# Peptides against a protein of PDB entry 4KTY: the designs that were tried, part 3

Target 1, 266 residues: chain A of PDB entry 4KTY
Amino acid sequence: YVLNDIGVIFYGEVNDIKTRSWSYGQFEDGILDTCLYVMDRAQMDLSGRGNPIKVSRVGSAMVNAKDDEGVLVGSWDNIYAYGVPPSAWTGSVDILLEYRSSENPVRYGQCWVFAGVFNTFLRCLGIPARIVTNYFSAHDNDANLQMDIFLEEDGNVNSKLTKDSVWNYHCWNEAWMTRPDLPVGFGGWQAVDSTPQENSDGMYRCGPASVQAIKHGHVCFQFDAPFVFAEVNSDLIYITAKKDGTHVVENVDATHIGKLIVTKQI

## One batch from the design tools (peptide; made by RFdiffusion4, then SolubleMPNN)

Design b1_p8_2_s3 (from b1_p8_2 with L3I S7T)
Fold by OpenDDE base, seed 4:
Structure b1_p8_2_s3 (fold): chain B 266 residues (1-266), chain A 8 residues (1-8)
Amino acid sequence: as target 1 above (266 residues)
Amino acid sequence: QYILPFTY
């Protein structure tokens, strides 16, 4: 999980799984220097740079450009005129080297690009890391641990009534570390995500969230466990918005979100 | 053609 410099990223649809190669390049010239530069830009104290909890959290913030002029600018509007289309990237090296050279955020990324660059960052710093793809990945925008789907009286979806959404697939990272700040048993794989999705205590970042905690429904543990839990296990709540302004829960689907979670084994 | 992620 540290030594492999080429990986596979899963994407596509749950019923038509696709794969693409990604070059992490953690041993390429200038990459470690760039990772250190990223932590410098984050103004991270030297004392914290040996703590994988702090490093992974800072990395989740800094791999995206929001808040702190981090590495990658996300774009989901299919407008890539001022940079490189997300699909054109084949690895982390060019992105990181461009960031180091220009000292400006690199355009553009989407989830697998963020995950690829973040994976390089973690591995460069000696943190075992892997990319995880979640099919039917929920984006809980209002922190209620459910995916709200509002329906008109005719049964059509009204997307204006909620900012909650479901990605057909989403990529993030898992990083291996001890969690002395958590109860025994919740170390190991920690979910971390650099794709800017939600604000976490003032910054667009996510994790580390204990995978074991999430699997057992423990969402009270730092960091961002409720959000990660919702990504993989949110119930779909179908709510009919009536003309009189009342909301009626029509159905609950507990099986849709997190239908498949895939990662490549070492 | 690469399949971009999308929301619904």
Scores: peptide ipSAE 0.363, ipTM 0.871, DockQ to the pose 0.172
Fold by OpenDDE base, seed 2:
Structure b1_p8_2_s3 (fold): chain B 266 residues (1-266), chain A 8 residues (1-8)
Amino acid sequence: as target 1 above (266 residues)
Amino acid sequence: QYILPFTY
């Protein structure tokens, strides 16, 4: 999980799974220096740079450009003017070296690009890491652990009221570390995500969230366990908004989210 | 990636 510099990322549809090669290049010239530069830009204290909890959390913030002029600008509009389309990238090296030379965010990324660059960052700094793909990945924006789908009285979805969304797939990372800040048994794989989705205590970042904690429903554990839990296990709640302002729950679907979670074993 | 439409 540290030594391999080439990997495979899963994407596509749950019924038509696709794979793409990704060159992490954590041993390439200038990459370690760039990772150190990223932490310098984050103004990370030297005392914290040996702590994988702090490093992974800072990395989740800095791999995206939001808040802190980090590495990658996300775009999902299929235009990608003044940059490189997300699908054109084949690895992390060009992105990281461009960031280091220009000292400006690189355009553009989507989830697998963020995950690929973040994987390089983690591995370069000696943190075992892998990319995880979740099909039908929920995006809970109000931290209630459910997908609230509002319906008009005619049964059509009210797009204005419906703020939550579901990705066809989403990629994030898992990093291996001990968690002395959590109860015994919640070390090991930790979910971390650099794709800018939700604000976490003032910045677009996510994790580390204990995979074991999430698996057992312990969403009270830092960091961002509720959000990651919702990505893989939220229910769809279909709600009719009545003219009088009342809400009626029409249906609950507990099978829609997190249909498949996959990662390549290195 | 893309956002899936909701249907009921």
Scores: peptide ipSAE 0.666, ipTM 0.963, DockQ to the pose 0.929
Fold by OpenDDE base, seed 1:
Structure b1_p8_2_s3 (fold): chain B 266 residues (1-266), chain A 8 residues (1-8)
Amino acid sequence: as target 1 above (266 residues)
Amino acid sequence: QYILPFTY
């Protein structure tokens, strides 16, 4: 989880799983220096740089360009006119070296690019890390642990009444660390995500969230456990919006989200 | 990746 510099990222559809190779390159020239530079740009105190909790949280913020001129600009608009299409990247090295050289965010990334670069960052700093792919990954926009789907009276979906959405797949990272700030048993793998999805206490970042805590339904523990829980376990709530403004729950689907979670054992 | 459309 630290020594391998080439990995496999799962993507595609739940019924048509695909893999792509990704070169992390954590041992290549200039990469460690770039990771240190990223922490410098984040203005991270030296005293915190030995704490994997702080490092992973800072990394989740800095691998995306939002808020802090971090590494990658996300784009899902399919034009990518002023940079490299997300699918063209094959590894972290070119991205990180471009960032270090230009001192400007690199265009463009999607979830697997963010996860790939973040994986390099974590491994460079000695934090065991892996990439996780979740199929039918929920994006809970209002932090209610539900995927709200609004229906018109005729039964058609009204997509304008909610910002909740579901990705065909989403990639994030798990980082191995102790969690002395949590109860005993909630160390180990921690979910962290650098794809800019939601604001977390003032900036686009996510985690570390205890995987064990989430598996046992404990979403009260820092950081961002409710959001990560929702990604893998949100119920679909089908709601009819009546003309009189009332809402009626028509159906609940507890099996749609998080149909498959995949990670490579290394 | 892409956003899946909801259907009922």
Scores: peptide ipSAE 0.624, ipTM 0.955, DockQ to the pose 0.917
Fold by OpenDDE base, seed 3:
Formats: sequence, structure tokens, C-alpha cells
Structure b1_p8_2_s3 (fold): chain B 266 residues (1-266), chain A 8 residues (1-8)
Amino acid sequence: as target 1 above (266 residues)
Amino acid sequence: QYILPFTY
């Protein structure tokens, strides 16, 4: 989880799982320097740099360019004219070295690219880390732990009212650490995500959220446990929007989200 | 071809 510099990322569909190699390169020349530079750009106090909780939270913010001119610019519009298409990246090294050299965000990333770079960042700083792929990953937009799917009377989705969405797959990271700020038993693997999905107390970041806490339904613990819980456990709530403005729950699907969560062991 | 993630 720290020494392996080549990994496998799972992607595709739950019924047709695909894998790709990713070079983390945490021991390559200039990579550690770049990780330190990232924390410098975040204006992170030296006293916090030895705390994996603070480091992983800062990393989740800084691996994306939002808010703070961090490492990667996300793009999901299939227009990559001013950079590298997300699918063209094969590892973290070129991205991190470009960021360090240009001192500007690198274009472009999507979830597995963010996860790959973030994995390098964590491992480079001595934090055991792995990439996790969640198939049918929910994106709760209003923090109600539900996927609210609004339907017209004809059964079509009302895109104006529907703010929540589901990814066919989404990649994030798990980082190993103790959590003295949480009750006993909620250390170990912590979910952290650098893909800019939701604002967390003023910044696009996510985690660390205790995997054990989430597995036991504890969403009251810092950081962003409700969001991560929703990614893997939220119910789909199908709501018909009537012409008079009233809403009626038509159906609930408790099995759609988080059908498979996959990670590669060392 | 790499399968890009998509929302629905």
C-alpha cells in the first residue's frame, strides 16, 4: 500500500469489469518534492503535515484545481482541446511533474485520474492508500442521503427538478490511519475523494470518512460521512411531480446503488 | 477503448 508503484484501477460496468494499469511512481525523481509543493500551495502549517487526517483532507482538496489552483482540472464534456484527454494518462508522474513545472493546474482529469494522482500523493507521504471503484455510485446533491429522481406524469425524468445523479462507476481512495478524533474502532481505512463533486465546508473536498463507521451506519462522524454513505447506500426515490406542484413517491429502489465496491490488494 | 464514467 506504500511500496507498490504500479497499480490496477477497476472501471467499466458491474457486469463487465475492466482493469487498467496505473503507474503511481511515488519514488520517481521530483515526485516527493511536488507533493511537498502541493502542501505549500495549500498553505498547510508544518505542524499538520505529520497528521494523516489533515494531510489526506488537504490532499482531497488540492488534487483538484477548484478553489485553490490545485493539481488537476476535471472535464466531463468530451472537449479536451486545451490539454490531455483523461483517458490518455497512464500514471501520476507526468501530471505531478507538469504541475510542479508550470505551477498551473493540469488539464484534464476524471475520477480515475484524480484517484491515481491522489494515491501517489498519499503513498509518497507515507500514508497507506488504495484506489476503490464503486459501481452505481450515487451523487447526493442536497445531503438528504437519498437519490431523488423526479418524474413527469409521463414517466420521463424531470431534469429541472432532479439534481441528484448516479455514476455508472466512480473511483476514490481509501487511506489507512488511526482516528483519535473518532470513537474506538473507526480507525483503519478512511474514504477520501479528490474528484470535485460537492462542497465540503467551503471547499471541493471529501473525507477522511471512516469506512467502518459507514459500514455500521454511523454518518455523524467527520468528515463527509453522509456523502460517502450516500455514494454506496442511498435509496433511489422516484417522485412524480404533478402539474399542481405536488410530489408523490411512486417507488423506492434500495438495491441499485453500490452494487459492487472493488479494490486491488498489494 | 476506455470506458468513461457517465451519469444518468
Scores: peptide ipSAE 0.375, ipTM 0.875, DockQ to the pose 0.170

Design b1_p8_3_s1 (from b1_p8_3, 4 letters changed)
Fold by OpenDDE base, seed 4:
Parts: C-alpha cells; structure tokens; sequence
Structure b1_p8_3_s1 (fold): chain B 266 residues (1-266), chain A 8 residues (1-8)
C-alpha cells in the first residue's frame, strides 16, 4: 500500500465495471518535495506532520483547490477549455509537478483524479492508502442521513428542491492508521476524501472516518462519519411535491445506495 | 461520473 506506484481505479457502472491504470509515482523526483510543499501551503505546524490523522485531514482539504488554493480544481460541466480534461490524466506526477511549478491550482479533476493525487500524497508521507470506488454513491447535502429525491406530480425529478445527489460511481481513499482519539477497535482503515463535496467545519474536506465505526453504524465519531455513512448506506426517499405545497413520501429504497464497494487489495 | 436522481 506504500510501495506500489501503479494502481488500478475502478469506475463505470455497477453493471459495467471498468478499470483504468493510474501512476501514483510517489518515488518520482520532486513528488515528495511537492507533498511537503502542499503541507507548507496549508500552514501545517511541524508538530502535526507526524500525525496521520492530521495529515490525512489536511490532505483531504489541500488536494482540492477550494478554500486554500490547493492542488486540483474540480469540473463536472464538460467544459475544460482552460485546462486538461479529467479523463486525460494518467497519473499524479504531472499534476503535482505542475502545482509545484506554477504554485496555482491545476485544472481539472474529478473524483478518480482527486483520489489518485490524494493516494500519492498519503503514500509519499508513509501512510498506507488505497482508492475505493463506491457505485451508486450518495451525496447527502443537508446531513439528514437520507437521500431526498423530489418528484413532480408527473413523476419527473425536481432537482430544485434538494441538493442531494447520487453519483453513478465515486472514488475516495482509505488510509491506514491508529485512532487513539476513538474507542478501541476503530483504528485501521479510515475513509478520507479530497473531492470537494461538503463543507466540514469550515473547509471542503472529509475524514478520517473509521471504516469499522461506519460498518457498525457509529456515526458519532470524528471526522465526517455521517457523511461517509450516507455515501454508502443512505435510504432513497422518493417524495412527491404536490402543487398545493404538500410533500408525500411515495417510496423508500434501502438497497440502492452503495450497491458495490470495490478496492484493490494490494 | 454522472449525477443521477431517482431510479436508474
């Protein structure tokens, strides 16, 4: 998880799983220096740089450009005229070296690009890390642990009534560490995500959230456990918005979100 | 990825 510099990222659809190669390049010239530079840009205290909890949380913030002029600018509107299309990247090295050279955010990334760069960052700093792909990944925007889907009376989706959304797939990272700040047994793999999705205590960041805690339904533990839990286990709530302003729950689907979670185990 | 709402 630290020594492997080439990986596979899963993407596509749950019924049409695809793979792409990604070069992490954590041992390439200038990459470690760039990772240190990222922490410098974050104004991270030296005392915190040896703590994987702090490092992974800072990394989740800094791999995206929001808030802090971090590494990558996300784009999902299919307009990439001022940079590189997310699909054109094949690894982390060019992105990180461009960031170090230009000292400006690199355009553009989507989830697998964020996850790829973040994986390099973690591995460079000696934190075992892997990329995780979740198919039908929920984005709970209002922190209610459910995915609200509003329907018009004609059955069409009304996207104006909620900011909740479902990705056909989403990639994030798991980092291996002890969690002395949590009860015994909740160390090990921690979910961390650098794709800018939600604000977490003032910054677009996510994690570390204990995978074991989430698996056992413990969403009260820091950091961002409710959000990560919702990504993998939200109920879909189908709500019809009536013309008179009333809302009617039409259906609840507890099986749709998180149908498949895939990661490379080497 | 693509953003979806509702049933596939």
Amino acid sequence: as target 1 above (266 residues)
Amino acid sequence: PSIKLGVE
Scores: peptide ipSAE 0.050, ipTM 0.729, DockQ to the pose 0.146
Fold by OpenDDE base, seed 5:
Structure b1_p8_3_s1 (fold): chain B 266 residues (1-266), chain A 8 residues (1-8)
Amino acid sequence: as target 1 above (266 residues)
Amino acid sequence: PSIKLGVE
C-alpha cells in the first residue's frame, strides 16, 4: 500500500460503477516536505508526529480547508470559476505543491479528491492507506444513527424538515495502525475522512474509527464511530408530516444505506 | 457525487 503511487478510485452509481485513475505521487519531489508543512500548519507537536492515530486525525482535519486553512476547498454547486473543477484533477502532486507554494487552500475538491490527497499524505508518512468508496453513503447530521426523511402528504420529500442526506457515493480512507487506546482486536484498518461533513469536537474531521469496531456495532469507541457507522449502516426512516402537525412513520428501509463498499486490494 | 433523499 505504501509503495503504490498510482491507484484506482471507484465512483458513479451502484448500478453503474465507474473507475478513475489517481496518481498519489508520494515519492515525488517536494511531496514529503509538503506533508511536513501540513503538520506544521496544524501546529502539531513533534511527539505526536510519530503516532499514526494523531497523524491521521490531524490529516483528516488539514486536508480540508475548513477551520485551519488546510489543503482543499470543497465545492458541490457546479460553480468552479475561481479554481480547478474537482473532476479536472488527476492526482495529488499538483494540489499539494500548489498548497505548499501558495500557502493558501487549493480550489476545488470533492470526496475523491480529498481521499486522493489524504491517501498521499498517509502513504508519504509511512501509514498504509487505501481509498474506500461507499455507495448510498449516509450523512447523519444529528447523530441519531438514522436517516430521517420527512415526506409531505403527497409523498414528496419535505426539504425543509429533512436535514439528513444520502450521497450516491462517497469516498474516504482507511489507514492501517494499531489502536492501543482501544480494546484488543480493534486495530488494523481505521476509517478516516478528510471531506468536510461534520464537526468533530471543534473541527471538520473524521476518525480514526476502527473498522472492526464499526462492524461489531461498537459505536462508543473514538473517534467518530457513530458517524462512520451511520454512513454505512443507518436505516432510512420515512416520516409523513401531516397538515395537523402529527408525524407518522410510513416505512423503514434497513437495506438502502451502504449498499456496496468497494476498495482496491493493492 | 450527488445527494439523494430516499429516491432510487
Scores: peptide ipSAE 0.068, ipTM 0.773, DockQ to the pose 0.153
Fold by OpenDDE base, seed 1:
Structure b1_p8_3_s1 (fold): chain B 266 residues (1-266), chain A 8 residues (1-8)
Amino acid sequence: as target 1 above (266 residues)
Amino acid sequence: PSIKLGVE
């Protein structure tokens, strides 16, 4: 999880799983220097740079450009005229070196690009890390730990009544570390996500969230456990919006979100 | 990725 400089990222659909190669290049010239530069740009204290909890949280913020002029600008509008389409990237090295050279955010990324660059950052700094792909990944936008789907009386979806959404797939990272700030047993793999999805205490970042804690339904522990829990285990709540303004719960699906979670073993 | 609403 540290020594491999080439990886595989899972994507596609739950019933049509696809893989793409990604070159992490954590040992390439200039990459370690760039990772240190990223922490410098974050104004991270030297005393914190040896703490994987702090490093992974800073990394989750800095790999995206939001808030802090971090590494990657996300774009999902299929208009990439001012940069490189997300699908054109094949590894982290060119992105990180461009960032270091230009000292400006690199355009453009989506979840697998963010996850790829973040994986390089973590591994480069000696933190064991892997990419995780979640199929039917929920994006809980109103922090209620459920995925609200509003329907018109005719059964058609009304996407204007909620900002909640479901990705066919989403990629994030897991980083291995001890968690002395949590109860015993909640160390090990920690979910961290650099794709800008939700604000966490003032900036777009996510994690580290204890995978073991989330697995056992403990969402009270730092950081961002409720959001990560919702990504993998939200109930789909189908709500009919009546013409009179009333809402009626028509159905609940507790099995759809997080249908499959995949990661490379080595 | 693609966004889905009202999935099966």
Scores: peptide ipSAE 0.067, ipTM 0.770, DockQ to the pose 0.141
Fold by OpenDDE base, seed 3:
Structure b1_p8_3_s1 (fold): chain B 266 residues (1-266), chain A 8 residues (1-8)
Amino acid sequence: as target 1 above (266 residues)
Amino acid sequence: PSIKLGVE
């Protein structure tokens, strides 16, 4: 088993799947040092640095700049005047080295950039990792495991009432580890996500969530299993907000979210 | 429908 230095990230649309090359650069000079520096910035206790559960959770928090001046600043407004557009990055090395040099968050990233950098971080620290792309990926904002889409009477989305969102695609990581903190059978691949989406117990982080647990509908296990479950399995609930103030469920779509989940074979 | 799209 050999860890690849260059990978492929899937993106685009479910009916128009695209791939982009990404250089992880886990063996490049200064990258391991930078990964250690990231854990130092997180003030991670030395005793926890050998625990992939703790490392992956800290990495999930630190690859994004929120809360802790981590590696990457996310931006989705198509205005990247104070940094590098997310699409301009081709690998993790430049990002990580810039972070180490400047000691300030690097601008800018989106999901595949976060996932790419996070993949480097995990692999560099000896944690087997891969990037996963989910097409029609749900972002559950209120932790109810469903996408509540509020519609005006004309059928347009009421953006004020609609807090949940669906991405055409979203990338996150899976990290391989044992989960002694979970029941037998829920080790193996764990979903971890460094793209800042939701606050998890005080920080923008996600995982590790047992892929096996989620696959079998077990959302009661730490960490953030409900959120990850919702990303891939939530129902779309279309609700019309009528002028009289009443809400009527117009439709339920149980097939839209998680239409396709793709990962490159390691 | 997609509410947000990844920006390339």
Scores: peptide ipSAE 0.158, ipTM 0.749, DockQ to the pose 0.454

Design b1_p8_3_s2 (from b1_p8_3, 4 letters changed)
Fold by OpenDDE base, seed 4:
Structure b1_p8_3_s2 (fold): chain B 266 residues (1-266), chain A 8 residues (1-8)
Amino acid sequence: as target 1 above (266 residues)
Amino acid sequence: PSIELLEE
C-alpha cells in the first residue's frame, strides 16, 4: 500500500466493470518535495504533519483546487479546451510536477484523477492508502442521508428540484491509520475523498471517516461520516411533485446505492 | 463518471 507505485483503478458500469492503469510514482524525483509543498500551501502547522488524521484531511482539501488553489481543477462539462482532458492522464507524476512548477492548479480532473493524485500524496507521506470504486455512488447534497429523486406527474425525473445525484461510479481513497479520537475499534481504513463534492466545515473536503463506523451505521463520528454513509448506503426516495406543490413519496429503494465497492488489495 | 437518470 505504500511501496507499490503502479495501480489499477476500477471504473465503468456495475455490469461492465473496466480497469485502467495508474502510475502513482511516489518515488519519482520531485514528487515528495511537491507533497511537502502542498502542505506548505495549505499553511499546515509542522506539528500536525506527523498526524495522519490531519494530513489526510488537509490532503483531501488540497488535492482539489477549490478554496485554496490546490492541485487539480475538476471539470465534468466535457469541454476541456484550457487544459488536459481527465481521461488523458495516466498517472500522478505529471500532474504534481506541473503543479509544483506552475504553482497554479492543474486542469483537469475527475474522481479517478483526484483519487490517483491523492493516493500518491498519502503514500509519499507514509500513509497506507488505496483507491476504492463505488458503483451507483450517491451524492447527498442536502445532508438528509437519503437520495431524493423527484418525479413529475408523468413519471419523468425532475432534476431541478434536488441537487442530489447518483454517479454510475465514484472513486475515493481509503487511508490506514489509528483513530484515537474515536472509540476503540474504529481505526484502520478511513475513507477520504479529494473530489470536490460537498463543503465540510468551510472547505471542499471529505474525511477521514471510519470505514468500520460506516459499516455499523455510526454516522456521528468525525469526519463527514454522514456523507460517506450516504454515498454507499442511502435509500432512494422517489417523490412525485404534484402541481399543487405537494410531495408524495411513491417508492423507496434501499438496494440501489452502493451495489458494488471494489478495491485492489495490494 | 456520469449521472444516472433514475426511474421507478
Scores: peptide ipSAE 0.334, ipTM 0.854, DockQ to the pose 0.127
Fold by OpenDDE base, seed 1:
Structure b1_p8_3_s2 (fold): chain B 266 residues (1-266), chain A 8 residues (1-8)
Amino acid sequence: as target 1 above (266 residues)
Amino acid sequence: PSIELLEE
C-alpha cells in the first residue's frame, strides 16, 4: 500500500468489470517535491504535515482544482480541447510534474484520474493508501442520505426535479491511519475523495471518513461520513410527482446502491 | 463513468 508504484484501477459496469493499469510513481524524481509543493500551495502549517488526518483532508481538496487552484480540473462533457482527455492519462507522474512546472491546474481528470493522483500523493507522504471502486455509486446532492428518483404520472423519470444521480462506477481512496479524534475501533481505513462532488465546510473535499463507522451506520463522525455513506448505501426512493404538485413515494429499493465495492490488495 | 438512467 506504500511501496507499490504501479497499480490496477477497476472501472466499467458491475456486470462487465474492467481494469486499467496506473503508474503512481511516488519514487520518481520530483514527485515528493511536488507533493510538498501541493501542501505549500494549500498553506498547510508545518505542524500539521505529520498528521495523516490533516494531510489526507488537505490532499482531498488540493488534488482537484476547485477553490484553491489545485492539481486537476475535472471534465465530464467530452470536450477536452484545452488539455488532455482523462482517458489518455496512464499515471500520476506527468500530471504532478506538469502541475509543479506550470503552477496551474492540469486539464483534465475524472474519478479514476483524481484517485490515481491522490493515491500517489498519499503514498509519497508515507500514508498507506488504495483506490476503491464502487459500482452503482450514488451522488446525494441534497444531503438527505437517500437517492431521490422522481417519476411523472406516466412512469417516466423526471430528471429536472432532483440533482441526485447514480454513477455506474465511482473511484475514491482509502487511507490507513489512527483516528484519535474518534471512538476506539474507528481507526484503520478512512475514505477520502478528491473528485469534486460536493462542498464540505467551504470547499470541494471529502474525508477522512471512517470505513468502520460507515459500515456500522455511524454517520455522525467527522469527516463527511453522511456523504460517503450515501455513496455506498443510499436507498432509492421512487417518487411520483402528481399534477397537483403532491409527491407520493411509490417504491423503495435498499439494495441497488453500492452493489459491489472493489479494491486491489497491496 | 456514466450516469445511470433509473426506472421503477
Scores: peptide ipSAE 0.328, ipTM 0.852, DockQ to the pose 0.127
Fold by OpenDDE base, seed 3:
Structure b1_p8_3_s2 (fold): chain B 266 residues (1-266), chain A 8 residues (1-8)
Amino acid sequence: as target 1 above (266 residues)
Amino acid sequence: PSIELLEE
């Protein structure tokens, strides 16, 4: 078993799958030190640093800059004047070394950049990890496990009422670990996501969520299983907002979300 | 990534 320091990240559209190379560089000089520094910035107790559950959850929080001056600032508005465009990054090393040197969040990242850096972080700390790409990835912002799409009477989406959204693709990580905090059988791959999407118990973080639990429809297990479940298996609920203020469910699409989940074998 | 424009 050998960990590769170069990977492939899947992106694009479900009908136009693209790949990009990403250098994780987990063995390069200064990278392990930077990962330890990240945990120091998180004020993580030494006793927890050997626990992949705690480490992956802290990493999920710290790879994004929100809440805690973590590694990467996300930007999705195509305005990158004060940093590097997300597409310009080719690997984790420059990002992590810049963070270590400047001691300030690095600009800018999007999901594959977050996932790339997070993958390096996990691997550096001895946690087997891989990047996962989900096409038609739901973002449930009210934790109801469905995408509520509000329509005007003319059939157009009411953007004011519609808070949930669907990404054409989204990247996150899976980390391999035992889950003694969960029932037997829910160890193995755990979904973790450092892209800031939703607040989880006070911080923008996600996971570890048991992939096995999610596959079997168990969303009651920590951490953030409902959110991850929704990303891959939400129903689209089309609701017409009538002029009189009433809401009518027009249609339900149970097949749109999570049509393809791709990961490279380690 | 981009946000998908959904419609009925």
Scores: peptide ipSAE 0.335, ipTM 0.851, DockQ to the pose 0.127
Fold by OpenDDE base, seed 2:
Structure b1_p8_3_s2 (fold): chain B 266 residues (1-266), chain A 8 residues (1-8)
Amino acid sequence: as target 1 above (266 residues)
Amino acid sequence: PSIELLEE
């Protein structure tokens, strides 16, 4: 989880799983220096740089450009002017070296690019890390742990009322660490995500969230456990908005989200 | 990735 500098990222659809190679390059010239530079840009105290909890949380913030002029600018509109399309990247090295050279955010990334660069960052700093792909990944934007799907009376989705969304797939990272700040048993793999999805206490970041805590429904455990829980386990709530302004729950689907979560063993 | 269009 630290020594392997080439990996595979899963993407596509749950019924048509695809893989792409990704070069992490954590041992290539200039990459360690760039990771240190990232922490310098974050103004991270030296005392915190040995703490994987702090490092992974800072990394989740700094790999995206939001808030702090971090590494990557996300774009999902299929218009990638003034940059490189997300699909053109083959590894982390070019991105990180460009960031170090230009001292400006690199364009553009999507989830697997964010996850690839973040994986390099973690491994470069000696934190065991892997990329995880979640198929049917929920994005709860109001922290109610549900996917509220509003329907018109004719059964079509009301896109104006429906604020929550489901990605066909989403990639994030898991980092291995102890969690002295949590009860015994909630160390090990921690979910961390550098794709800018939701604001977490003032910044676009996510995690570390204990995988064991999520599996057991402990959403009160820091950091961002409710959001990560929703990504993998939220119920779909289908609500019909009536013409008279009333809402009726038509159906609940507890099986749709998080049907497959995959990671490659090193 | 793409956003899934959900229907009942």
Scores: peptide ipSAE 0.321, ipTM 0.849, DockQ to the pose 0.127

